# Peptides against a protein of PDB entry 6RGO: the designs that were tried, part 70

Target 1, 392 residues: chain A of PDB entry 6RGO
Amino acid sequence: MALKLLGFNQDATCFSVISSNKGVTIYNCDPFGKCFELEKSTSNDEELDFLVEMLFSTSLIAVVDKTIGASKRKKLKIVNTKRKATICELTFPHEIMDVIMNRKIICVVLKSDQIFVYDISCMKLLRTIDVRGEKLKSTSKFRNSEAVGDIGVRVSLSTDNNSILCYSSYSKSDKENAPLNDIVVFDALKCIQINVLPAVHQSNIVCIACSPDGMLMATASEKGTIIRVFKTIDTENDEPILVNEFRRGSRPSRISEMKFNHDNTLLACVGESDTIHIFALPVTTTEADANEDDTLQQSSHSLSSSINGLQYISKGLANRFGKIIVSKIPTQSQQRHVAYIKIPENAKYRIGFPKDTTNTIHICGEDGNYLVYSIPRNEVGPCTLVKSNTFD

## One batch from the design tools (peptide)

Design b1_p22_1_s3 (made by RFdiffusion4, then SolubleMPNN; from b1_p22_1, 6 letters changed)
Fold by OpenDDE base, seed 4:
Structure b1_p22_1_s3 (fold): chain B 392 residues (1-392), chain A 22 residues (1-22)
Amino acid sequence: as target 1 above (392 residues)
Amino acid sequence: EEVSEPSQKEIEELQKLLKENE
């Protein structure tokens, strides 16, 4: 059967899939099993497409039926899974491209490059963010959405109550085809812009991850070769703080998803490659535990895999003034993964980090595999498979 | 086109559901 993965919820306790024959199914991770099904409303052999965002392990989901006609693609349903009932339905002026939520906020991303920010407690619209309106020149032409693939506004929301929203915005360049390569950091509760990170990549940003606490953000471009991690709120001399620059690979490959673990010590990425990469983040040691002399010599065993270092001189970030910020991280100091998972070629996978186990990652594939891996901490190497289940 | 708003009854049901999951 053709499966389409929707992804994990915020704490990786559940994941959602589309089955061509069944509609939407939500699986619980532990104990493994079906916890909700949304049946296909139509007997037609139409390819099913849905957005499903689940509020943690609760009975609250947001659903968009993208399968049939422009009218349904504009409708957000809030559903009680225990009652199998729609609580409310919101209709938008444009097709819904993404939905994200936490315990406080729902964000709805439209094909119009608008973000609607709602207070979940009352479904009150707090803000409409017009990412196109932030362009000095509104090129009113809808990008002919047919030929340029899945390039739109990307969003990520902190899973905490601080509700830090990171979204891709258009560079202020006078070019008619300005890339979506700026990031805006937005306080979704206060409805204020906190920060702007200009030109974080040379091409469109196609993947963003916010940390659970909203303090970090990871970004990847269409090239997917470099992942950058920034502080969201903090600045140094009014300039963005680049915390990490990771090299996923030398070959271009789209990254479809990135996730931080719950303690901000790991960043995972998945996409079109046969490999999930896991990167270690600097642990901010609070000064107190400085006494344990675990000089883990980062044995910079640079596994000099003699991948011919195409010195992609990281053409520095354009600063707020169009100046190239030279990455404070030399290209030679680009960190590699600390761990990896091999996945089948051409199988789409999704990733999630469980809250209770900082060294564990959940993955699920369109191949019908749900897998739990242990992440090595003391060595660079493959993750160890701990648990496996199958779904259809 | 205006975005549709939920009814007060739908909001009360949503608030009840959120409170049951706190």
Scores: peptide ipSAE 0.491, ipTM 0.924, DockQ to the pose 0.859
Fold by OpenDDE base, seed 3:
Structure b1_p22_1_s3 (fold): chain B 392 residues (1-392), chain A 22 residues (1-22)
Amino acid sequence: as target 1 above (392 residues)
Amino acid sequence: EEVSEPSQKEIEELQKLLKENE
């Protein structure tokens, strides 16, 4: 059967798939099994396409049917899975490209490069973010949305209640074809822009991950060779906003998903390559825990000393053009993965980090495999398979 | 076209569902 993966929920307790014969199926990870099925509305052998976003382990899902016609692609359904009933339906002016949520916020991304931010508790529209901005509406001929491939606004939302929204934005360069290579950090609850990171890549950003606490973000371009990790908030202490650069590989390969683990110690990435890469993040020692355990400092120092090659962009070239955030970190200071998982080259995979086990990763494939891996702590190498299940 | 808004009854059902899953 043709399977299409929709992904894991925020805590990796469930994952969603499209089965060509059945429609949408949600699986529970532990105990492994089907927890919800949404039957296909049509008897036709049409290729099923859906967006499904689940609110953690709850019976609340957001569903967009993208299978048939331009009208259904504009409808967001909020569904109670226990009742198998639609609670409400929202209709948008344009096709829905993405839906992301936490316990406070739903963000709906449209093909128009608009982000609609809702309070989940009342489905009240808090903000419409127009990523193109008002000035570009006049001159941007609709990029004929047929020929401009999978390049659109990318979003990520913190899984916590702070609801930090990171999204890709167009660079202010006077070029008609400005890339989506800026990042905006937005407080979705207060509807305030916190930060803008200009030109974080040379090409369009195609993948963004926000940390669960909203303190970090990871970005990858269409090249997918370099992953950058940034602080979301400027700290008063003139600390560099760019905290890490990771090299996924030397060959261009699209990254489809990135995720932080729940303690911000690991970043995983998956995409079109035969390899899931897992990177170690430096633990930002907040000054408070400086007291007791002397012994673990030695291993962290070797990682931190390689990051000190982030030469201070001397304050002097704060000329009129925005903060150059991305100095070219020398290719030698780019960290590689600490762990990896080999996957079939032709199978799309999705990733999730469970909350209770910081060194465990859940993965699922369009090959019908649900796999649990243990991440090595003290060595660079392959992850160990702990559990496997199959699904149809 | 304006974005459709949910009815008060739909909001009450949503709020009930959210509270049942806290």
Scores: peptide ipSAE 0.491, ipTM 0.923, DockQ to the pose 0.854
Fold by OpenDDE base, seed 2:
Structure b1_p22_1_s3 (fold): chain B 392 residues (1-392), chain A 22 residues (1-22)
Amino acid sequence: as target 1 above (392 residues)
Amino acid sequence: EEVSEPSQKEIEELQKLLKENE
C-alpha cells in the first residue's frame, strides 16, 4: 500500500499517515497503536492527499482534503476525533498549502502566499499576512510567477503559548525573480512583526523550524547543504544573531523537515538523503541555574571549547550596503552532525522529539516503520535503535 | 470571497473541546 506521511504532532506523542485504502490514520506512539481513522470519502482509486494538523495529543485536528476538486482544497475542517465529527469548516479564497497550530493559534498558508492567523479558541481571524503584498510595496516590478513549482511561503510556529511565527518572505531585490530568502519573525498573538532576517540564504528557503519556546529558528534553502540557526527575537546592534551554521553535506539534497528538541539542545533534519542528521546546539546557560553544584561544569567545558571557534564575524562589512550579508561563517567553522540515523534512500521519513526524553528521537517512514532512537551525547556516531513498530 | 466564519454553536462546541483537553 502507498503510505504518505503527514508527520508528528508537536510533542511527538502521535503521528499521522495517509493510507491509499483507509484514508487518514493517526497513531499513538506510546502505547503504540491506531488512535483515530478518517475513512476515505470516495471509492475512486484517486491518490489521497491531505493536510492534517493535530493539537498535541488532544481530540482536535485540522484537516484539508486536497484529493478531489479545487473546492475541497480551499476548506479547513476542524474535527473532533472522539466524536468523529466536523466542528466547523472554514472556506478560503485560495488552495491551502499548509496548516500549523498550537494551543492558541492556527495559521493557514494559502497558495496566494497569504498567511491567515486565527485565534483557535473562537476561530476569529486575527491577521492576514500578505507576503506578496509586502513584496509589491517594496518592489515596482512584481511578476506574478504563477508557475514556479514547489517554492512557496514556508512557516513554523512555536509550540508554546508565546506563539512565535517564523515565515519566509521575498527579498527586496528589484529582480523579477526575487527569492523567498528573507525570514520574518511575527508575534501571532499580538499580531506584530518582531524581527526581519534578510537574505539568510542565497536561494529560496524551503524549510524552517521554530524552537518550542520560539527563541531559536533553523533555516535551510533548496540546496540543503547548510542549516543556519538564528535567535528569533534578540538582535545585536539591530542585526540578526546567527547562533550556529551546520553543514548537512557537500551534495545538494532537499531538507523536508527540521525540528528542535524541547530543551533547544538538539536540531534534527530529514529529507531526500539516506541520513537523518542531528546537530548539537550550544546550551545558553541562563544565569539563574548558576547556584547548582560544581559537578555538571566538567561536561559543558568540552563542548564550549569547540564552540569558541565561532568568532564574532566582524561588524565591518555589514554597514556599507544595507544588505545583511549573513557573514559566511568560514567553511572551516561549520559544525557537522553529532549524531545520525541511516534511513532507506527511497523512503520519506518524518521526525519528532518527545517532551520527556531530550535524548530520544521518534521517526516514521512511508515504508511503514515507526522507530525510536537514542541519541549519543558524549560521542559523534550513529543513534541506537531503542524501539520499533510497524504500521499499514 | 470572504472567509466563512463559524456559527456561535460551532464556537461553543470548539471551546468545550479545547477546555476538555486542557
Scores: peptide ipSAE 0.495, ipTM 0.925, DockQ to the pose 0.853
Fold by OpenDDE base, seed 1:
Structure b1_p22_1_s3 (fold): chain B 392 residues (1-392), chain A 22 residues (1-22)
Amino acid sequence: as target 1 above (392 residues)
Amino acid sequence: EEVSEPSQKEIEELQKLLKENE
């Protein structure tokens, strides 16, 4: 059967899939097994398409049926999985493109480039963000909505109660075709804009990941060669703080998903390539533990080849971005360990980090594999397979 | 077109579900 992956929940305790014949199935990761199924509402041989966002391991899910006709694509259902009952249904003026939630907030992204922000506790609309509205004052030409390829507003929400929302916005360039290459950082609870990161890539942003605590954000463009990690809230002289720049590869390849682990020490990415990449983030040592003088003369073995990624920061960015003060991360000593997982070519995978094991990653594939890998922390190399299960 | 809002009964059921999963 054709499987389509919907992804992991926030803590990687569950994942959701579409089966062409059955509808939506939710699997529990440990113990592995089916925990919920949504039956197909129609006997038609139409290709099933759904959005499913699960609230952690709870019995609350948000569901959008994208399969049948324009009317259902505008409907968000809040479902109690334990009762197999719809609690409420919200109808939107436009097709729903994405849904993201935490314990406080639901964000609904529309094809109109609008973000609806709701208080989950009462389903009250807190804010409508119109990402186009700042542009519409200058360019009366509606981009014909038909030729909008896979470029739309991207969102990510912190999984904590701070509810930091990061979204892609259009650059203020006078060009009718300005890219979605700005990031806005928004407090979803207070409904205030906290920060704006201008032109973080040269092309449209296609993937965003917020850290669980909302303090970091990772971004990738449609090129998918460079991943940038920024602070979300903190600025230096009113300028955005670039914490990390990673090279996924030399060849363009779309990144479909990125995730931070729960302690912000790892960033994973997956997409159209045969490789999941896992990058080590520098631990922000708070200045307190600087006192242990352990002069470990770690031998200067020449990991010279992977460091070449950092040298390109200096000349190219300085001219278009104002002085992005690359904070003096000592360029020298932090060998950024990179781990990887090889996946089948053309198999779509999704990723999740479990809360209790910061060196473990969960992955699932449209090939029907659910896999658990251990991540090497002190070396560059492959992840080790710890557990495997199959699903259909 | 205005966005539909849930009824008070649906909100009470949602609040009950959230509280049962805290």
Scores: peptide ipSAE 0.493, ipTM 0.924, DockQ to the pose 0.864

Design b1_p22_1_s4 (made by RFdiffusion4, then SolubleMPNN; from b1_p22_1 with E5Q T7S E12K E22K)
Fold by OpenDDE base, seed 4:
Structure b1_p22_1_s4 (fold): chain B 392 residues (1-392), chain A 22 residues (1-22)
Amino acid sequence: as target 1 above (392 residues)
Amino acid sequence: EEVSQPSEEEIKELQELLEEEK
């Protein structure tokens, strides 16, 4: 059967899948099994498309029926999975592209490049963010939305109660086709813009991940060759702080998802490539435990894999109008993955980090595999498969 | 477009689900 993965919840205790014959199924990870099913309401042989966001391991889900021809693409349903009942329904002026939530906030992303921010406790609208609003003064042309189906506003929300929202925005370039290569950091509770990271990539941002605590953000462009990690709130001399720059690969490949683990020590990425990459983040040791003399010589075994020194001198193409975040990190010091998982070619996978085990990653595939891997900490290498289950 | 505000009962149900610590 054709499966479509929706992804893991915030703590990777559950994942959701669309089955062509059944509709939406939510699986529990441990013990492994079905915990909820949303049956297909229509007998039509239409390709099912849904958006489902689950609030952790709770009985609260947000559901959007995105099926082609469905008038429901503008409707957000909040569902109680225990009661199998819709609590409330919200209708939007445009098609819903994405939904993200935590225990405080729901954010709804529309095809209009609007973000609706709600207080989840009462479904009160706190803010409408118009990502085009700064641009709408100049370009009345709706991008012919047909051809560029995949380039829209990207969002990520911290899973904590601080509710740090990171979203992609259009660069202030006078170009009619300004890329979505700026990031805005927004306090979703206070409805205040905290920070703006201009031109974090040369092309559109297609993937964003916020750390669980909202202190870090990872970004990837359409090229998917470089992942950048920034501080969200902190600035140095009113400039964005680039913490890390990771090289996923030399070949362009789309990144579909990135996630931090719960302690901000790991960043995983998945996409169109046969490889999930896991990167180590610098642990900010608080000064207190500096007494253990563990001279772990980080043998920077720079595995100088001789990728030919294409000194892509990132010639700071200072695009005349934007402070490009010049990578302060020399291309030679671009960190590679510390761990990896091989996945089948053309199988879409989703990733999740469990809260309890910082060295474990959950993955699920459209091939019907749910897999748990152990991440090596002391060596660069493959992850070890710990558990496997199948689903349909 | 009337964003149908949830009823007081629906709000109460939302709050009960938000307090679910699993």
Scores: peptide ipSAE 0.576, ipTM 0.910, DockQ to the pose 0.533
Fold by OpenDDE base, seed 1:
Structure b1_p22_1_s4 (fold): chain B 392 residues (1-392), chain A 22 residues (1-22)
Amino acid sequence: as target 1 above (392 residues)
Amino acid sequence: EEVSQPSEEEIKELQELLEEEK
C-alpha cells in the first residue's frame, strides 16, 4: 500500500500518515502504536490526500480532506480524537493549502495566498492576511495560479504562547514575476507585523521553520543549497540579523521540512535528498557566564578538514541585498558540527525533535519506518540508530 | 461566505481539549 507522510506533532510524541485504503492513522511514538484512525469516507479508488495538524499530545486535531475531486478541500474540521467526533467545521472561499496551530492560534493558508488567523479557544477570526494584496496595487495581471507549480505562501508558527508567525511574501520589485523571497514576522496574538526580512533568498522560499520560542527562523529557497537562520524580532540598525548560514550541499535539492530542537541548539532539514542534515547552532552565550576564567588549554588538534564553505560571502551579494549587517559572528572558525542520517533514495521522510532529549531526533518514512536517532554533539558524523519500529 | 462560528457547546469542548496538557 502507498503511505503518505503528514508529519510529526510539535513535540514529536505522535506522527500522522495516510494509508491508501484506510485513511488517516496517527501513531504514538512511545509506547509505539496506533492511537487514532480516521476512516476513509469515500469508496472511490482516488488517491487520498489530507492535511492533519495535531495539537501536541492532546485529543484536538485539525483535518482537511484534500483528495482530488473531493468537495471538502475548502473545509477545515476540528476533531476530538477521544470522541471520534467533529467539534466544528469552517468553510473557506478557496482551497486550503496548509494548516498550522499552537495552544493559542490556528493559521489557515489558502490557494489565494491568504492567511486566516484564528483564536483557537473560540475559533474567532483575528486577522485575514492578504499576501497578494500588497502586490495587486502594482500588477493588474492575475498570474493564472494553475501554471506555477508548488510555489505558494509558506508559513511557520512558534509552538509557544507568543505565537510568532513567519510567512513568505512577494518582493516589492515592479516585476510582474516577483519571487516569494521576503519574510514577514507577525505577532499572531496582537495581529501586528513585527519585522520584514527583504530578499532573504534570490529565488522563491519553499521552506520556513520557526524556533519553538519564536526567536529564530530558518529559510530555504527552491534551490535548497543554502539555509539561512535569522532572528525574528531583533534587528540591528533596523536591518535583519543573520545568525547562521548553512550549506546543505552543492547540488540543488528541494527541502520539504526543517525543524529546530527545543533548546535552539540544532536545526534539522529533510527533503528529496538521500540525507537528513543536522546543523549545530552557536549557543548565544548571554554575557553573564563570561567570568569563569577556565584556562582549558584545549590542545589545537588541527582537524584541518577543509570546510571551505564559509569563505564564499562573495562581495557581490553585499551590493544587491541591502547591508545585511552580518553582525560580527566572531570568526571563530568553530567548524559547526554537522550530523547526518542516510535515508533510502526516493523515500520521503519527516522529522521531529522530542522535548525531553535535545540530542535525539525522530524520523518517519513512506517506507513504513519509524526511527529514533542519537545526534553526536562534539563530532561531525553519522547519527546512531537507537530505536526502530515499522508501520503499515 | 460567512465562516459559521462554533456554538457555545462547541467552544466549551474546544476549551476543555486545550487544557488537557498541563
Scores: peptide ipSAE 0.573, ipTM 0.908, DockQ to the pose 0.576
Fold by OpenDDE base, seed 5:
Structure b1_p22_1_s4 (fold): chain B 392 residues (1-392), chain A 22 residues (1-22)
Amino acid sequence: as target 1 above (392 residues)
Amino acid sequence: EEVSQPSEEEIKELQELLEEEK
C-alpha cells in the first residue's frame, strides 16, 4: 500500500501515517502497535491527504482532510480518539497548510500566509498573524500558487507551556519576490512579538525547528546545505545571536524536518538525502559557581573543548540599509554531524526524540519501517539500531 | 466565515482531554 508519513508527536511516543485503504492510522511507539485508526469517509480512489497533529499521547488530535477536491481543506477537526468523535470543527477562509500544537496553543497556517493562534482550552482565537503584511495586500498578484506549492510560511512551536512560536516571514524588501528568509519569534500565549531575525538565509526558509523550551531555533533554506541555530529571545546589542552553523552537506538537498532533543543537546535533520544527520549543540553549562575545591577527575574533556570556540558571531554587519547580514561562520569552522543514520534512497522519513532518552532517536519511513537508534556520545559515527518494527 | 465557537459541552470534553497526563 502507499503509505504517507505524517510524523511523530511532540515526545515521539506516537507517530501518524496515511494508508491509502484505511485513512489515518496512529501507532504507539512503545509498546509498538496501532492505537487509533480514522476510517476513510469516501469510497473514491482519490489519493488521500491529511494533516494530523497529535497532542502527546492524549486522546486529542487535530485533523484536516486535504484530499484533492475535498471542500474539507479549510476545516480543522478536533477529534477525540477514544470516542472516535469530532469534538469541534473550525472553518477557515483559506486552505490549511499546517497545524501545530502544544498543551496551550493551536496554530493553524493558511495558504494565505496567515497564522491563526488559538487557546486550545476553549478554541478561542487569540491572534491572527498576517505574514504578508499590509503592503503585499495591494499587489493582488496572488502568486498563482499552482507552481509554488512548496514555498509557504513555515512554523514551529515549543512543546512546553511557554508556547514560543517561530515562523518564517517575508523580508522587508519592496521587491515583489521578497524571499521568506526572515524569522519572527512570537509569544503565542501573550500574543507578543519577542524577536525578529532578518535574512537568516539568502533564499526562502523551508524548515524551522523550535527547541522544546523555546530557547533555540534551527533554520534551513531551500539549499539545505547549512543549518543555523539561533537564540530565540536573547539578543546581543539588539542583534540576533547565532549559536551554531552546521553543514549538512556540500550538495543541495531539501530538509523536510528538523528536531531538537528534549535537553537541547542534539539537533537532527531529515529530508531528500539518504542520510539523517545529528548535530551536537554546545551544552550551555550555566557556570554554577565552581567552588575551588574538588579533585582532578579526568572527565572526558575532549569533545566539549572544540565546541567552546564558537564565538557568538554577534557582529551582524548591518549593511547601509539596516539589513543584518548574519555573519557566515568560516566554512572550515562549520560543524559537521556527530552522528548519522543511513536511510533508503528516495524513502521519506520522519524523526522524533523521546523525552526520557535524550540519546535515542525514533525514525519512521514510508517504506513501513519504524526504527529506534542509539546516538553515539563519545565518537563521531553511525547510530546503532536498537529496535525495529514494521507497519502497513 | 463564522468560526463556530464550540459549545459548553464541547469545551468541557476538550478540557478533559487536555488534562490527560499521557
Scores: peptide ipSAE 0.575, ipTM 0.909, DockQ to the pose 0.574
Fold by OpenDDE base, seed 3:
Structure b1_p22_1_s4 (fold): chain B 392 residues (1-392), chain A 22 residues (1-22)
Amino acid sequence: as target 1 above (392 residues)
Amino acid sequence: EEVSQPSEEEIKELQELLEEEK
């Protein structure tokens, strides 16, 4: 059967899939099994397309039916999975491109480059963010809706109650074709812009991840060769906002998803490549516990593999205050993965980190595999398969 | 197009579901 993966919930206790014959199915990870099914409303052999976001292990899901016609693609349904009933329905002026939520906030991304921010407790609109801004509306000829490819506003929301929203924005360059290569950090509860990171990549940002606590964010461009990790908030100390730069690979490959683990020690990425990459983040030791002399000698094994690395001359972009946000990190100082998982080249995978086990990763594939891997702690290498299940 | 706001009963059901993982 054709499966389409929707992803894991915030704690990786469940994942959602579209089955061409059944509609939407939600699986529980442990014990493994079906916990919810939304039957297809149509007898037609139309290719099913849905957005489904689950709120943790709760009976609350947000559903967008993208299968049939322009009208359904504009409707967000909040569904009680226990009752199999729609609680409420919201209709938007444009097609819904993405939905993200936590226990406080739901954000709806439209094809118009608008983000609608709601208080989830009452579905009250808190803010409409227009990423194009008023000035660009006049000069943007409607790019024919057909040829605006897979490049749109990307969003990520912290899973905590602080509700830090990171989104891609258009660079202020006077060029008619400004890339979506700026990041805005936004407090979704207070509806205040916290920070703006200009030109974090040379091309459009296609993937964003926020840490569970909202303190870190990761970005990848259309090239998917470099992942950058930033602090979301400027510290008063002149600490660099760019905390890490990781090399996924030398070949361009789209990254579809990134996730931090629950303690911000790992960042995983998945996409069109045959490999899930897991990167170690530096633990920001707050100065207090500096007593234990755990000289983790980062054995810089110079994997001197003479890959003719395109010298991406990271032009040090000055922020609005003349501070360089993206320093020229030498291509040699780009950290590689600490762990990896090989996946089938033709299968799309999704990733999730369980809360209780910081060194495990859940993955699921359109090949019908749900897999649990152990991440090696003390060595660079492959992850070990711990558990496998199949689904249809 | 008016975004249909949930009723008081629908808001109550939303709040009950938001409390399931306390």
Scores: peptide ipSAE 0.565, ipTM 0.906, DockQ to the pose 0.645

